# Peptides against a protein of PDB entry 3B8E: the designs that were tried, part 86

Target 1, 230 residues: chain A of PDB entry 3B8E
Amino acid sequence: PFLIFIIANIPLPLGTVTILCIDLGTDMVPAISLAYEQAESDIMKRQPRNPKTDKLVNEQLISMAYGQIGMIQALGGFFTYFVILAENGFLPIHLLGLRVNWDDRWINDVEDSYGQQWTYEQRKIVEFTCHTPFFVTIVVVQWADLVICKTRRNSVFQQGMKNKILIFGLFEETALAAFLSYCPGMGVALRMYPLKPTWWFCAFPYSLLIFVYDEVRKLIIRRRPGGWVE

## One batch from the design tools (peptide; made by RFdiffusion4, then SolubleMPNN)

Design b1_p16_3_s3 (from b1_p16_3, 14 letters changed)
Fold by OpenDDE base, seed 4:
Structure b1_p16_3_s3 (fold): chain B 230 residues (1-230), chain A 16 residues (1-16)
Amino acid sequence: as target 1 above (230 residues)
Amino acid sequence: KELKELKEKLKKELKE
């Protein structure tokens, strides 16, 4: 998100404090839980890895977890961001290059896509209104992401939900998201303004997309072992 | 003052 903010010069879609809440509050416990996931039935049947050739964390796993799935996750967040700004009169194309004027406290007549003028304070309210839904979108997408990452080849239906720590992590991040979204004072303390409950559902199509994508990927791997999709 | 009013309006709309 921050790279797009710099490259495209758009208003900041996700605040620094919110990023810290994701990195430290929502990602750590689930990441630890994945380390304690039960071995896949197919992995248990495999011969021991060659420590010289087979890496514990190979480039393919890194590409899957932090590349493709990470990009879909980011797109989900940006989709929510653009929807909110569009509903407030700022179309995506108009946001390109707008950051300089957007962040200037002395400019109180920034025009939206329809010619409406926005004061600095009004712009900041809209910006901070995006932070909470962006955060919630990430959490909802992480539900699917964490579930699919528990296995490499087996379907979620084959492996099941055996890791109680992972399940706990999913509830923990959801509870944190609810707390940050609806607890009084979060708008002042963390610049996370309240959101409509309907925004929780905005990310569901992306969660479903990730789930379907990974199940299809795993199906291909099972049918064609050693393929490029691994 | 305007910021406060806008915040209250937004909070009201988001709770509906």
Scores: peptide ipSAE 0.006, ipTM 0.292, DockQ to the pose 0.112
Fold by OpenDDE base, seed 1:
Structure b1_p16_3_s3 (fold): chain B 230 residues (1-230), chain A 16 residues (1-16)
Amino acid sequence: as target 1 above (230 residues)
Amino acid sequence: KELKELKEKLKKELKE
């Protein structure tokens, strides 16, 4: 998300606090939960492959998979961001290069795509309105990511959700997202304004996309052991 | 790890 923010010079889609909440609040518990997940029966039963060649391939594949998942997460967040801004009159094309004027406190006549002028306060409200949905989008996408990361090759349907810590992590992320989205004062404290419940559903297509992508990937790996996707 | 490092790099660049 930050690369697009820097490259496109758009208004900040995700605040620093929100980023910290993602990195520390939503990613840490799930990561710990994965450490307690029972290894796939297939991983435990596999003879130690040549640790030099197979580690490199696995690291590249894990890196590629995480890179792809991260890209989908970013796309999901940006989609939500652009939808919210578009609903408020700012089309994506109009946001390109707008950051300089957007962040200038002395410019109170920033025009949207429809010629409406926005004061600094108004546009900051819209910016901060994007932070919560972006965060929620990431959380919802992470639900799928965490579930798929439980297994390397087996379908989630085969492994099941036996890890209570993972379930707790998902609950904690959801509770944190709900707290940040609906608790009074979070807009002032964290620049996360209340979110309409409908925005939670905006992320579901991306969550589903990640889930389907990973299931397809795993299916390919299972059908073609030793292929480019391992 | 790479995503975390990238996020940290991006956080540093944004503060700067």
Scores: peptide ipSAE 0.000, ipTM 0.171, DockQ to the pose 0.020
Fold by OpenDDE base, seed 2:
Structure b1_p16_3_s3 (fold): chain B 230 residues (1-230), chain A 16 residues (1-16)
Amino acid sequence: as target 1 above (230 residues)
Amino acid sequence: KELKELKEKLKKELKE
């Protein structure tokens, strides 16, 4: 998100403090919870290969999978960001290169895509209105991520949701999202304005996409062990 | 300045 902000020169989609909340609150606890997941039944049946090569392959596969999932999460967040800004008159194309004028306190006539002028205060309200939905979108997408990451090959329907720590992680990140979204003072403290309940559902298509993608991936892996999809 | 005023006037007229 921050790299796209710099490269595209768009208004800041997510605050730095919110990023820290994601890293420490929504990513760390779930990641720890996954370490306590029950071992996959098919992994236990696999004879140990060369531990050095298998470790490297596993690390690469894990890194690639988490990298891909992270990109999808970011895309979901940016989708929400662009939708909110478009609803407020700023089309995605118009946001490109707008950052310099957007962040300038002395420019009070920034035009939207429809020629409406926005004061500094008005556009900052819109910006901060985007922060909360962006964060919530990441959390909702991460629900699917946590569920799919518990196994490498087995379907979620086969493995089940037996890990109490993982379940706790899901509740924790949801509670954190609710707290940051609705607690008074978060607009001042974290630049996260209150979230309309409808925005919780904006991420659901992405969560479903991740879920379906991973289930299909796992199905292919089960049918063709050692294939390119691993 | 005049071009800006003209542009604003035109935008107002197009929005009505």
Scores: peptide ipSAE 0.000, ipTM 0.258, DockQ to the pose 0.046
Fold by OpenDDE base, seed 3:
Structure b1_p16_3_s3 (fold): chain B 230 residues (1-230), chain A 16 residues (1-16)
Amino acid sequence: as target 1 above (230 residues)
Amino acid sequence: KELKELKEKLKKELKE
């Protein structure tokens, strides 16, 4: 998010402290939870792998899969960001290069896509209004990511939700998201204004997309063992 | 290939 802010010169979509909360708060417990996930039911049925050749292939495949998920996650966050700004009169194309004027407190007549002038204070309110929904979108997408990461080959429906630590991880990241979204003072402290409940649902399509994508991927792997999608 | 290049680019940008 911060890189896109710099490269595209758009208004800041997510605060640095909030990014830190994602990296340390929402990812750590889920990552630990995966260490306690039950082995896949078919793990003992796998043929012996060549430790020299198959490691590289597996690392590449894992990297590709996580990279695809990460891209979908980022797209989900940015989609939410662009929707909020568009609803406030700033179309995505208009945001490109706008940062310089956006962040200048002495410019109080920045025009939106419809010719409406925005004061510095008004612009910052809109900017900070984006932070919370962006964060929540990331968390909701991470639900799907965490659930699908519990297995490599088996469907989530086959493996089930038996890991209590994983469930705790989902609860923890959700509780953190709720705290940051609704606790008084977060607007001042973290530049995260309170979230309208509707924005929680804005992320669900992306969460579902990741879930469906991974289930389809796993289905293909089961049907074609050793295929390129593995 | 394009995804790999994009990933490497993003990784490089994130490390900076």
Scores: peptide ipSAE 0.000, ipTM 0.161, DockQ to the pose 0.020; fails the geometry check

Design b1_p16_3_s4 (from b1_p16_3, 13 letters changed)
Fold by OpenDDE base, seed 5:
Structure b1_p16_3_s4 (fold): chain B 230 residues (1-230), chain A 16 residues (1-16)
Amino acid sequence: as target 1 above (230 residues)
Amino acid sequence: KELKELREKLKKLLEE
């Protein structure tokens, strides 16, 4: 998210407080939950591997997969951001390079894509309105990410949802997202204005995409043991 | 360098 913000010079899509909430609030409990996950049913069916070469290759491939999932998460957040700004009159092309004027308190006549002028206060309200749905989008996408991380090879349908700690983690991050989105005073305290409930559903296609991507990846691994996808 | 510059900009934005 930060790289796109720097390169494109768009209005800030995600605040620092929101990032801290993701890193500390939503990721910690799920990460601990993975330590208590049950062993995969097919763990004993793995072919003998060279402990030196195959371990390094697997670590690189896992790192690449997590990197790709992270990119899909970021794309989902930015999609939500651009949709909200477009609904408020700012088309994606118009946002390119707009940040300098957007953040200037003395410029109260920034024009949107339709010629409407926006005061500094109005612009900041719209910006902070984008922070909440960006965060919620990440949480919704993380639902799929956490579920797929339960196993390396088995389908979620085969492994099931037996880990109560993981389930608790999903509820915790969802409750945190709801609290930050709807609790009075969050706009002033955290610069996260209330979110319309409809925006929770905007992330679902990306959550589904991650789920399908990982299931296909795991299917390939099961059919071709020792392949480059593992 | 870009990350540092971003952090400084963000810090300024949070102080305002």
Scores: peptide ipSAE 0.000, ipTM 0.289, DockQ to the pose 0.024
Fold by OpenDDE base, seed 2:
Structure b1_p16_3_s4 (fold): chain B 230 residues (1-230), chain A 16 residues (1-16)
Amino acid sequence: as target 1 above (230 residues)
Amino acid sequence: KELKELREKLKKLLEE
């Protein structure tokens, strides 16, 4: 998100404090919870042919898959960001290169896509309005991510939801998202303004996309063990 | 290889 902010010169989609909350509060606890997931039945039965090479290949492929999931998460966040700004009069194309004027406190007549002038204060309100939905979008997308990451090959339907710690992680993420979204003072402390409940559903298409992607990936792995998708 | 390089570049940029 920060890279796109720099490259595209768009208004800041996600604050640094919110990023920290994602890293420490949203990503870390679930990641720890995944360490307690029960071993996949097929992994335990399959002896590695070459522990060194197979481990390296597996780590690379897992890293690639998680990288792809991370990209989908980011896309979900940016989708939410662009939708909010578009609803407030700023179309995506208009946001390109707007950062310099957007962040200038002395410019109080920044025009939106419809010619409406926005003061600095108004712009910052809209910007901070984007932070919370972006965060919540990441959390909702992570629900699917956490569910799929518990297994390497098996479908979610085959493995089931047995890890109580993982379930706790899902609740923790959701509780944190609710706290940051609705607790008074978050707008001042974290630059996260209250979220309309409708924005919780904005991420659902992306959660579904991740779920479908991983199920298809796992299906391919089961049909072609040792393939390029593993 | 390209994805690894991109990931490393992204990590470096995020650490700055």
Scores: peptide ipSAE 0.000, ipTM 0.199, DockQ to the pose 0.018; fails the geometry check
Fold by OpenDDE base, seed 3:
Structure b1_p16_3_s4 (fold): chain B 230 residues (1-230), chain A 16 residues (1-16)
Amino acid sequence: as target 1 above (230 residues)
Amino acid sequence: KELKELREKLKKLLEE
């Protein structure tokens, strides 16, 4: 989010402190929870790893984790960001290069896509209104990420939701999101204004997309072992 | 190949 803020010169979509909350708060417990996930039902049927040739973490795993899923996650967050700004009169195209004027406190007549002038204070309110929904969108998408990471090959429906620590991780990140979204003072402390409940649902299509994508991928792997999709 | 290049670019960007 911060890189896109710099590169595209758009209003800041997510605060730096909030990013730290994602990295340390929402990702740590879920990551630990995966260490306690039950082995896949077919794990003992796999050939032993060749220690000379096989890597524990291969390029395919890295590609999936950081490339595909990470991209969808980022798109989900930015989608929410652009929707909020569009609802407030700023179309995505208009945001490009707007940061300089947006962040200038002495300019109180920045025009939106419809010619409405916005004061600095009004602009900052809209900006900070984006932070919370963006964060929540990331958390909701991470639900799907965590669930699909339970297995490499088996469907979630086959493996089941037996890992209590994973469930705790899901609860923890959700509770953190709720706390940051609704606790009084978060708007001042973290630049996260209170979230309208409707914004929780804006992320659901992306979570569903990730879930469906992974299930389809796993299905293909099961049908065609050793295929390029693996 | 294009996907691999995109992944590598994204990885580099995330590491910065």
Scores: peptide ipSAE 0.000, ipTM 0.179, DockQ to the pose 0.019
Fold by OpenDDE base, seed 1:
Structure b1_p16_3_s4 (fold): chain B 230 residues (1-230), chain A 16 residues (1-16)
Amino acid sequence: as target 1 above (230 residues)
Amino acid sequence: KELKELREKLKKLLEE
């Protein structure tokens, strides 16, 4: 998210505090939970793998955890961000390079895509309105992603949800998201303004899509070992 | 394999 912010010079989609809440609050428990997750049934039945094969499995798991999840989370978050800004009159193309003017408190006539002028205060309200939905989107996407990460090749339905810590992590993330979204004062304290309940559903189609995509991917891997999908 | 390579590239990009 931060790289896109720098490269595209868009208004900040996710505040520092929100980033910390994601990294330390939401991601930590699930990440730890994976250490306690039962291995795939096919992995557990395999002979003690040669260190070279274990390295390959670890590299794949690390790649999924840090590469795929990070990408999916970023995409999900930015999707929600762009939707919110578009609903407020700022089309994605218009946001490119807008940061400099957006963050300038002395410019009170920043135009949206429809020619409406926005004061600094109004812009910041819209910016901060994105923080909570972005965070919530990450949490909702994580519901699927964390479950997906339990397995490399097996379906989630085959592996099941046996890790109580993971389940607890999902509830913790959800509770934290609800707290940050609806607790009075969070807008002032964390720049996370209250979220309409409907925004929770903004990420659901995306989360479902990713879930289905990964299940299909895994199905292909199972049917065609060594294929290009690996 | 292509997906793996893509994931590795993405990982590197996300670490920057």
Scores: peptide ipSAE 0.006, ipTM 0.174, DockQ to the pose 0.018; fails the geometry check

Design b1_p16_4_s1 (from b1_p16_4, 15 letters changed)
Fold by OpenDDE base, seed 5:
Structure b1_p16_4_s1 (fold): chain B 230 residues (1-230), chain A 16 residues (1-16)
Amino acid sequence: as target 1 above (230 residues)
Amino acid sequence: EEERKRKLELLREKVL
């Protein structure tokens, strides 16, 4: 999000505080829960890793985590961001290069895509209104990310949802996201303005996409072991 | 409109 903010010069899609809430709040318990996941049924049929040639973090894992899944997460967040701004009169094309005027507190007549003028205060309300739905979108997409991380080769349907700590992590991150989004004073403290409950559903297609993508990937790995997808 | 007014007040409180 921050890279696109710099490159495209768009209004800030996700605040630094919201990023910290993801990294230190919503991701910690779910990540720890993976340590308690049951081993896959075929793990003992795999040869041991060669510590001299096989890296713990290979290029395929980096590509999957940061390149593929991370990009789908970012797309989900940006989709929510663009929809909210479009509903408030700012079409995506109009946002390109707008940051300079958007962040200038002395410009109180920034025009939207329909010729309506926006004061600095009004613009910042809309900006901060985008931060919370972007954050919530990331959390909803993280549900799918956490679930797909349970296994490397087996389907989630084969592995099941027996890890009670992982289930607790999903509830914890969701409860924390709801608390940060709706608790009185979070607008002042964290610049996280309350969002309409309908925005939680905006992320569901992306969560489903991640889940389907990973299940298809795992299916390919099971049918063709040793391929480039592993 | 009332929600926008509330958000404006919250924003003003933070900027001040």
Scores: peptide ipSAE 0.022, ipTM 0.600, DockQ to the pose 0.038
Fold by OpenDDE base, seed 3:
Structure b1_p16_4_s1 (fold): chain B 230 residues (1-230), chain A 16 residues (1-16)
Amino acid sequence: as target 1 above (230 residues)
Amino acid sequence: EEERKRKLELLREKVL
């Protein structure tokens, strides 16, 4: 988010402090919970990794984690950001290069895509209104990411949801997201203004997309072991 | 133009 803010010169989609809340808050317990996941039913039929030749982290894992899933997460967040700004009169094309004037406190007549003038204060309210839904979108997408990370080959339906620590992690990150979104004073402290509950549902298509994508991938791997999709 | 004005009013209500 911050890189796109700099490169595209758009209004800040997600605050730095909010990013830290994701990295240190919402991701910590879920990540630890994966250490307590039950072994896949076929794990004992797999040959042990050769520590001399096989990397613990391979190119396929990097491509999946950062290339595919990470891009879908980013797209979900930016989709939410662009929808909010569009609902507030700023179409995505109009946001390109707007940051300089947007962040200037002395310019009180920045025009939106419809020729409405926005004061600095009004612009900052809209900007901070974007931070919370963007953050919540990331958390909701992380639910699917956490669930798909339970297994490499087995379907989630085959593996089940028996890991109580993982379930706790899902509740913890959701509770933290709700706390940061709705606790009084978070608008001042974190620049996260309260969001309408409807914004929680904006991320669901992306979570579903990740889940379906991974289940299809795993299905292909099960049907064609050693194929290109593994 | 009227639809634009209505959207602007709704936006003002949302930001305030």
Scores: peptide ipSAE 0.018, ipTM 0.561, DockQ to the pose 0.137
Fold by OpenDDE base, seed 4:
Structure b1_p16_4_s1 (fold): chain B 230 residues (1-230), chain A 16 residues (1-16)
Amino acid sequence: as target 1 above (230 residues)
Amino acid sequence: EEERKRKLELLREKVL
């Protein structure tokens, strides 16, 4: 999000405080929960890894985690951001290069895509209105990420959802997201304005996409062991 | 024009 903010010179899609809430709040407990996941049912049927050649973190794992899944997450967040701004009169094309004028307190006549003028205060209200739904979108996508990370090869349907700590992590991150989104005073304290409950559903297609993508990947691995997707 | 009106109404609902 921050890289696109710099490169495209668009209004800030996600605030620094919301980023900290993701990194420290919504990601930490779910990540810890994976340490308590049950071993895959076929783990004892696999050959032991060679500690000299088979690193835990390899280029393929990094490419998959930060490249493919991370790209889908970013697309989900930006989709929500662009939908909110478009609903407020700012089409995606009009946002390109707008940051300079958007952040200038002395410019009170910034036009939207429909010729409506926006004061600095009005623009900041819309910007901060985007932060909360973007944050919630990331949390909803993280549900899928957490679930798919349970196994490397087995389907989630084969492994099941027996890890109570993982289930707790999903509830915790959701409860935290709801608290930060709807608790009175969060708009003043964190500049996270409350969002309509409908915005929670904007991320669901992307969560489903991640889930389907990973299940297909795992299916390919099961059918073709040692393939390039492993 | 109808989309413009709808956006203006949505803006009024968010600013109030």
Scores: peptide ipSAE 0.020, ipTM 0.487, DockQ to the pose 0.118
Fold by OpenDDE base, seed 1:
Structure b1_p16_4_s1 (fold): chain B 230 residues (1-230), chain A 16 residues (1-16)
Amino acid sequence: as target 1 above (230 residues)
Amino acid sequence: EEERKRKLELLREKVL
């Protein structure tokens, strides 16, 4: 998100505080919960890795985890961001290069895509209105990420949802997201303005996409062990 | 436009 913000010179889609809330608040507890996950049913039946040939973390795993899934997350966040800005009169094309004027407090006549002039205060309100939905989108996508990270090879349907700590983590991150989205004063404290509940659903297609993608990946791995997808 | 470019460069330097 931040790279696109720099490259495209668009208004800030996700604030620093919001990023910290993701990293420290919504991601940490779920991630720790994986330490309590039951081993895959076949983990002890797998051949031990060859420490000379088999990398513990290979380029494919890095590409999958940080590249592909991360891109889907970013796309989900940006989709929500662009929809909100478009609903407020700023079409995606108009946002390109707008950052300089957007962030200038002395420019109070920034035009939207429809010729409406926006004061600095109004622009910051709409910017901060984007932070919460972007955050919520990431949290909803993280549900899928956490669930898919339970297993390397087995389907979630095979592994099940037996880890109560993981379930608690999902609840905690969701509760935190709801708290940050709807608690009075969060707009001032965290620059996270209230979100219409309908915006939570904007993330669901991306969460589902990640889930389906990973289940398909795992299915391929199960059918073709030692393939390029593993 | 030059001022805008300069502001963009400064912003890039601050963020990177």
Scores: peptide ipSAE 0.000, ipTM 0.338, DockQ to the pose 0.029

